# Peptides against a protein of PDB entry 3ESW, part 159

Target 1, 322 residues: chain A of PDB entry 3ESW
Amino acid sequence: NNIDFDSIAKMLLIKYKDFILSKFKKAAPVENIRFQNLVHTNQFAQGVLGQSQHLCTVYDNPSWHSIVLETLDLDLIYKNVDKEFAKDGHAEGENIYTDYLVKELLRYFKQDFFKWCNKPDCNHCGQNTSENMTPLGSQGPNGEESKFNCGTVEIYKCNRCGNITRFPRYNDPIKLLETRKGRCGEWCNLFTLILKSFGLDVRYVWNREDHVWCEYFSNFLNRWVHVDSCEQSFDQPYIYSINWNKKMSYCIAFGKDGVVDVSKRYILQNELPRDQIKEEDLKFLCQFITKRLRYSLNDDEIYQLACRDEQEQIELIRGKTQ

## One batch from the design tools (peptide; made by RFdiffusion4, then SolubleMPNN)

Design b2_p21_6_s4 (from b2_p21_6, 10 letters changed)
Fold by OpenDDE base, seed 4:
Structure b2_p21_6_s4 (fold): chain B 322 residues (1-322), chain A 21 residues (1-21)
Amino acid sequence: as target 1 above (322 residues)
Amino acid sequence: DELIELRELIEELQKLAEEQR
């Protein structure tokens, strides 16, 4: 009796799909209670929730995407992408083209578009005067700065002319298209929006130890890829733990379709104590928020995302599946 | 973990089915 393996596989797949979909149904009352209690009692959980409410949705703004695409030198970007793509002998239409695009966007952003700002230049003395700037502290935004979602303003005094220069820490990525300067926060914020503007699946990764970066879902590699605009880095998740010897405890990825603890991807050594939340509670929290973000999706979308999530979890547990 | 194993099993069965074609 030739076992119809195809029929068995199809039947198992149907049952599997139904099982997966059942997990994404409305949260049970017990889960809601657990979630509420966790967020009210655990500061780290509250922080993750607060970040998810902003980071998971803020970049899904079509108006912002249009402004970004109008601001970038698309001709230069695509010229460079096409050049590198052709050089490596790839045919047009391959999924790998998007990886070349992201690599060029990293180059363009760091080399041509945005500037790292340890200290601002003196507004009076002009360019290349940051060395003369002394930090005086931070202040609240003024009326103009407040229009651009500014939380804090760093204040600097010029040692040469004595004038005060303000460095607003803008959270409005559209304002960052104008200012074209910042630190890891501004870099990651605007670069996340840039990637989103090209229709890419992007997550914002928050590290508790004061760094932030992106992940891009590569259709070619069929996985989430580390992307750091500050470092012009593509697929180098080891850079922090290994190259920098950075000590880290938590890395949380925030995207439109979910919140994921990606610590295992980035924390390869020098792990700090994970004492901010119980591991089971963090897992529950991320799953609960992810479930909420998917409530409006259809069964096929939910299933496809769940399959992607499973592949990622396998990767995070076992390492790169060769 | 059990779900991952089930998924892997389904994929193996699919592969076996393709090899029989």
Scores: peptide ipSAE 0.035, ipTM 0.711, DockQ to the pose 0.658
Fold by OpenDDE base, seed 2:
Structure b2_p21_6_s4 (fold): chain B 322 residues (1-322), chain A 21 residues (1-21)
Amino acid sequence: as target 1 above (322 residues)
Amino acid sequence: DELIELRELIEELQKLAEEQR
């Protein structure tokens, strides 16, 4: 009797879909109690929740996307993408074109658009005067700076002219389109918005050890791809652990559709103690937030995202970039 | 883990079904 594998697979797939969908239904009272207790008793959990409330949704702003696209040199960007795409002979692959776009955006952003600011130039002495700047500390924003979601302002004194220069740490990415300077936070913030403005699936990755970057979901590679605007890096998750020999404990990815512990992708060596939360509680927290983010999605969307999540978990466990 | 295993099983069954065609 030839086993009807097709029939069995179809029946199992139906049951599997139903089971997956059941996990994304409204949280049970017990899960809500566990969640509330966790975020009230664990500071790290509270931090992850707080970040998710901002990072998972802030970049899904159509008005911001329009402003970004109006600000960038799209003609240059697409010209360069078309040029690189034509060289590799993949003339008909829309999916690979997006990878070229992200690579060009990395180039454009770092080389043509945004600047690293370790210390600001002196507002009085002009360009290339950062070497003359002495940090005096940080203070709260003034009334003007506060309009642009500024949490802190770094204060510098010029050793040459004695004047004070303010370096506001703006969290408003639209303000960053004007200032075009910052550190890893400003770089990642604006670059995340830029990628989102092209309609891409993007996550913001927070590392506890004071770094941040992006992930882009490549339809060509069918996986989440490491993207670091500061490093002009595409698909190099190893750069922190291996190249920098950085010690890390947690990497958490924040996207519109979920919160994911991606530590296994980036922490390849020199792992710091993961003592901020129990592993089971972190897993629960990320799943619970992800579930909440998906409450408005239909069954097909939930299922497709769940399949993507499963493939990512397989990748993270097996280390196989398929 | 159980879900991953179930998914892999479904994919394997689908592959076997395709091989039988």
Scores: peptide ipSAE 0.033, ipTM 0.684, DockQ to the pose 0.764
Fold by OpenDDE base, seed 3:
Structure b2_p21_6_s4 (fold): chain B 322 residues (1-322), chain A 21 residues (1-21)
Amino acid sequence: as target 1 above (322 residues)
Amino acid sequence: DELIELRELIEELQKLAEEQR
């Protein structure tokens, strides 16, 4: 009696789909109360919510995507992608092309487009004068700087000419297309927008210990891939814990379709105490925000994303990238 | 998580179904 494994699998998949979809129904009153209490009583939860309200939606701006694509040297980018893709041939399928694109965007962004700014150059003395700059502290933005979502301006004095140079920390990624300089915050902000402008699934990863990076969903690898524009790094989640020997407590990924605790991907050693929130409450918070972000999606979209989420959770538990 | 176990079981059944074709 050949067991019809195909029929059994199909029947189980139907039941599984219905069960998954049931979890994404409108939140019960009790869940809303739990959520409200959590964000009112826990500062970390309030911070995650505040970040989600910005980071999950800000990069989904078609006008910004157009400005990005008009600003980048697309001819150079695609020429380099095509060249690298042609070396490996079409044997690995069309989906690998996006991995080559992201790798080239990392190269292009770091080597050709954007600059690291530890200290600004002196506005009076010109280029390569940052070594002469002394930090005086930070102040609020002026009337012009405030137009570009600037929360803080770092102030520097030139040791050579005595003039003051302002380094505004812009949060407007369109302004960063003009300035083309910054630290990890500016790098990750603009690079997240760049990846989104190519129609890619991208998350912004916030680390509590003052670093930020991206994740890209590779259709070829069928998983979320670590992407750090500052490091020109692709699929190297270990660089922080192992290479830098960095101590970390929380890594939270923010995307249009969800908020996910990705700490297990990046915190491989030297884990700091996770004492800012109860683990159950953090899990609930991320799931609740994710559920809200998906309220407008149809059943098929919800199911596909839920399957992706489950695969990611399996990966994070097992530590094995299949 | 019971859901992970269920998904793994479904994947195993799908693999067995492919091996029978």
Scores: peptide ipSAE 0.038, ipTM 0.736, DockQ to the pose 0.719; fails the geometry check
Fold by OpenDDE base, seed 5:
Structure b2_p21_6_s4 (fold): chain B 322 residues (1-322), chain A 21 residues (1-21)
Amino acid sequence: as target 1 above (322 residues)
Amino acid sequence: DELIELRELIEELQKLAEEQR
């Protein structure tokens, strides 16, 4: 008797769907208690929650998307994307166009749009004077700087003219469209908004060891793809552990649809102790926040996202890239 | 994770079903 594998698969899929949907129902009282206890007793958990409250939603601003699209040289960007797509993309299908778009945005952002700032130029001496700048420390924002979500201002003195130059660390990405400079934080912040402005699924990845980057969900590759604007890097998650020999403990991805521990994608060697939270509690925390972020979604959306989540977990556990 | 394993089993069954067609 030929085993009716099709019938079995269909029955299992129905049961699987029902089970998945059941997990995304409103949290039980016991889960709420566990969550509250965890965030009140564990500082790392509180930090993850605090970041999720900002990073998961801040970039979903249609007004900001419009400002971004009005600011970028879209003609140049699409010209370059079309050029690369015309070479290879027609054979691979239309979904690859978005990968070319992200690659061009990486190029455009690093080469044409934004600047790395170790030290600011002297406001008095002009361009290419950063070598003459001595750090004096950091202070709080002034009244003008405070309008642009500035937490700290780095203060520099020019060794040539003696004048003070302020380098505000702005967290307002719209202000960064004007300033066009920063470090990894400013780069990742604005670049995350840029990608979101094109309607892409994007996550902000926070590394505990003082680095940040993005992930983009590629419809062509059918997975989350590493994106680092500072490095003009696409799909190179190994650069930190292997190329930089960086030691890391946690990488957490924050997106509109979920919070995910993506440490396994990036921590390939030199793993630091994961002693900030129990692994089970971190898993619970990420799942609980993800569940809350999906409360307004319909059953089909929840199911589709859950299928994507399962594929990502398979990838992270087994290293199977599609 | 039992759910991941279940999903993989479903995918394997779907492949087997396709091979039988």
Scores: peptide ipSAE 0.036, ipTM 0.716, DockQ to the pose 0.737

Design b2_p21_7_s1 (from b2_p21_7, 9 letters changed)
Fold by OpenDDE base, seed 4:
Structure b2_p21_7_s1 (fold): chain B 322 residues (1-322), chain A 21 residues (1-21)
Amino acid sequence: as target 1 above (322 residues)
Amino acid sequence: MDEEIRKLKEKIKEAIEKAKE
């Protein structure tokens, strides 16, 4: 009996697809109860949920994308991308072009567009006066600052002229296109929007230990790629644990299609206790939120994303970026 | 569904083993 291997394979694939799709059906009542109990009883879970409600969707704004593209020097960006792409002998149309684009955006953003702000310059004394600035603390936003999703304003006094300079911590990325300065939060916020504006698949990565960065899904590499605008870093997930010797407990990626614990990608050594939530509960939470984010997707989209998720999970387990 | 998938995997495994013979 010639076992029709092709027929068996097809049947298996169909059953597998159905199985995968079944995982993304509407949550069972028991799952909803578990979710509600978890977010009400666990502060970390509540925090993850709160972040997901913002970070997973905020950057999917076509109006913002248009503003970004109108603000950036696209001619310069594409000129540089084309130059580097051609230099390495790649043919037009290769998926690797997008990797070059992201690398140029990292360069452009750090070198030409945005500024790191430890302390602001004095509004009165002008440029390069940050050394004269003394922090006085923080306060709430004024009426103007409040228009741009500002939660906190850092206050500085100039030691030279005695004037007060305000450094609003804006969360509105469109305002950041104007101010063009900040710390890791502002950098990551605006850079995430920039990447999204080019139609890229991007996640915002939150680290509990006060750092944030991006991940970009490279079609060429067929995986999520570490992207840190502050560091002009592409595909260097090890920089925190190894280069910085940073101690970390949680890294969570937030994207339009899901929430993923990516701690294993970045926490390579010096792991802090993961005591904020049970591992099973965190896994459940991320899966539950991911499921909700995919409720409106069709079966093909769900299946493709599930395949991507599986590949990522394999990568995270093996600890080898293929 | 899990049982069906398991059964299919077993059948495939058996088929592969028979083909090596």
Scores: peptide ipSAE 0.000, ipTM 0.320, DockQ to the pose 0.234
Fold by OpenDDE base, seed 2:
Structure b2_p21_7_s1 (fold): chain B 322 residues (1-322), chain A 21 residues (1-21)
Amino acid sequence: as target 1 above (322 residues)
Amino acid sequence: MDEEIRKLKEKIKEAIEKAKE
């Protein structure tokens, strides 16, 4: 009896696919109840949900992508990418080329395009006057600032001329293309959009301890890669916990296709208590939101993403950057 | 469930490897 191993393997693969797909079907009524109860009773869960409603979808705007591509010096970027790609003896390979692109975008963004702003320059005294600026506090946006999704405005007084300078914390990434300055929030916001504008799979990573960064999915490395625009950092997830000796509790990644607890990638030491939510509830929450984000996807897309998710989970458990 | 899936994957992998043999 020649056991047609190929037929059995195919059948097993079909059953496995069906099993995986079954997990992403419409949430059972009991899951909906659990989700609603969790979001209503747990503030952290509510926060994660709120962030997901914005961060998972806001960057998937084709009009914004066009504006970004029109704003960036693409000739310079691609020239530099081509140059670095050629140095490494790589003649061909779209997958690895994308890694070089992201590295150049990090360079370009930090060195040529965007500026770190601890304190603004005095609007009256001009450039390089931030040293003369004293913080007075923060206030709500004015009518003009409100047009650009501004939640807060930091107010500074110039010690030299006495004039007030406003530093609006814009959340509109298109406005950030104009202002070209900010802190980690503005940097990550705009840089996430930039990466998305090149057609990359990108996640926004929120750290509870007041930092934010990106991940992009490298087809060459076949994994999510840490990307921090502020640090011009590529694939250095250890920089926070080890280099900065930062204490952290939660790192949550928000992407169009899912919400993932990526804490294990970044919290290598100095872990703070994870007391904001039960681990099981957080896992459930992320999975539930992820399912919702995938409701419109076809079975093949769902299956491919599920395979990617599983690979990531294995990576996170093993701690081995392959 | 993750452990069951891992076990299933390992079994499938083993089965595939055995089938190549």
Scores: peptide ipSAE 0.008, ipTM 0.364, DockQ to the pose 0.392
Fold by OpenDDE base, seed 5:
Structure b2_p21_7_s1 (fold): chain B 322 residues (1-322), chain A 21 residues (1-21)
Amino acid sequence: as target 1 above (322 residues)
Amino acid sequence: MDEEIRKLKEKIKEAIEKAKE
């Protein structure tokens, strides 16, 4: 009985594909009930859902991508990418070029384009006057600021001239192309859009303990790569737990194709209690939202993404990031 | 996805050309 191992392997692959595709069919009524109950009874789940409704889709705007590309110094960026790519040679293939691009975008963004703003400069006294600024508190946006998705405005008084300076916390990334300043929220928001504008697969990572960053899917490394624009950091997921000694409980990644708990990538020590939701419910929630985000995709796209998801889960379990 | 990436590459190329102008 010549067991045609090749025929068996092909049949197993077909069955496996069908099995994977079956998981991404429309949710069963019981799953919908579980989901509705979870988001109505658990505040953390409601928060994750709310974030997914915004972060998973907002950056997929072709008009915004065009504005970004028109605003950046593309000649400088590609000159630097080409220079670094030429040093390491073409031997590693075309896919590594994108890694060089992301690294240059990190450099360009931090060094040439955007500014960290702990305190604003005085509008009256001019540049390098932030040291003279005293916080008075926060208030709602005025009529002009409200046009740019502003949730809060920080108010400062200049100790030198006594004038008031407003620091609107804009959530409109197009406005941030103009203002070119902010903290981790503004940095991550605009940088996520920048990466998306180059046609990259990008996720927005939310940390419960008041930090945010990106992940980029590297075709060269064939995995999700940590990217922090504030730190000009590429593939250094350990910086928070080890370098900062930061205590963390949850890191959730939001992308167009899914929502993923990536806590295991970043929480290497000093883990805070994960008491906001049951682990099984969080897993269910992320999978359910991911399923919904993929409803319009074809079978081949669903299968490819599912294979990627499986590889990521294996990576997260094994703890082998580098 | 490949076609979208191709279109983006073309847009980037066009933007670079316009910037040289």
Scores: peptide ipSAE 0.010, ipTM 0.410, DockQ to the pose 0.013
Fold by OpenDDE base, seed 1:
Structure b2_p21_7_s1 (fold): chain B 322 residues (1-322), chain A 21 residues (1-21)
Amino acid sequence: as target 1 above (322 residues)
Amino acid sequence: MDEEIRKLKEKIKEAIEKAKE
């Protein structure tokens, strides 16, 4: 009996798909109990959940995308992208164009659009007066600042004129299109929205040790790519551990389709104790939130994302991201 | 990676390879 190996392969593929899909079924009561217990008893887990409730969905706003695209100098951006793309002779296909776009957006954002703000300039004395500013502390937002999702306002006094300057830490990325300044939080927040506005698949990466960046899924490279707007960095996940010698414990990526522990991509040395949560509980938490984020997706979408997830996990285990 | 998935993928790979012979 000629074993129809093709038929067997097809059958196995079907069974594999069904198996994958079975993992994305509605959580069993026991899993819900475990999840609820975890987020109520573990502060780190509660923090991850809280961040996911915001970061996984906030950037999927078509109205915001339109505002971003209307605000950016698209002519300049695409001119530069086209120029760089033309140098490579198109041999690598159309998918590489998006990588060039992201690289240009990094350049444009840092060089032309946004400003780093350690201390604000004095509102009275004008530009280049930040050296005269003394921090007085932080306070809550006033009525106007509260309109733009502001939780904290840093207060500075000018040593020259004695006037007070407020530096609101806005979380509304649309307000950041106006203010055009901030630190890593504001940079990453707005830049994540910018990338999303171009229809890209983007994750916000939170590092417990007070830094944030994003990841972009490159169709050309067929993987998640490190992107740091503050550093104008593309595909350099090693910069924190190696270049900065930064000590880190957790890096968590938040996207519309999932929450992923990406610590292995970025923590290459100087690992701090991972004592905030059990590893098995963190894995469970990320998977559980990811499952919830995908509840509305069809079987084909779930399957494709699951395949991508698996490839990422293999990459993270093998350390091949360099 | 889920061990069950790994095993299943290996079986699929084997089946595909045999189908090409």
Scores: peptide ipSAE 0.010, ipTM 0.408, DockQ to the pose 0.666

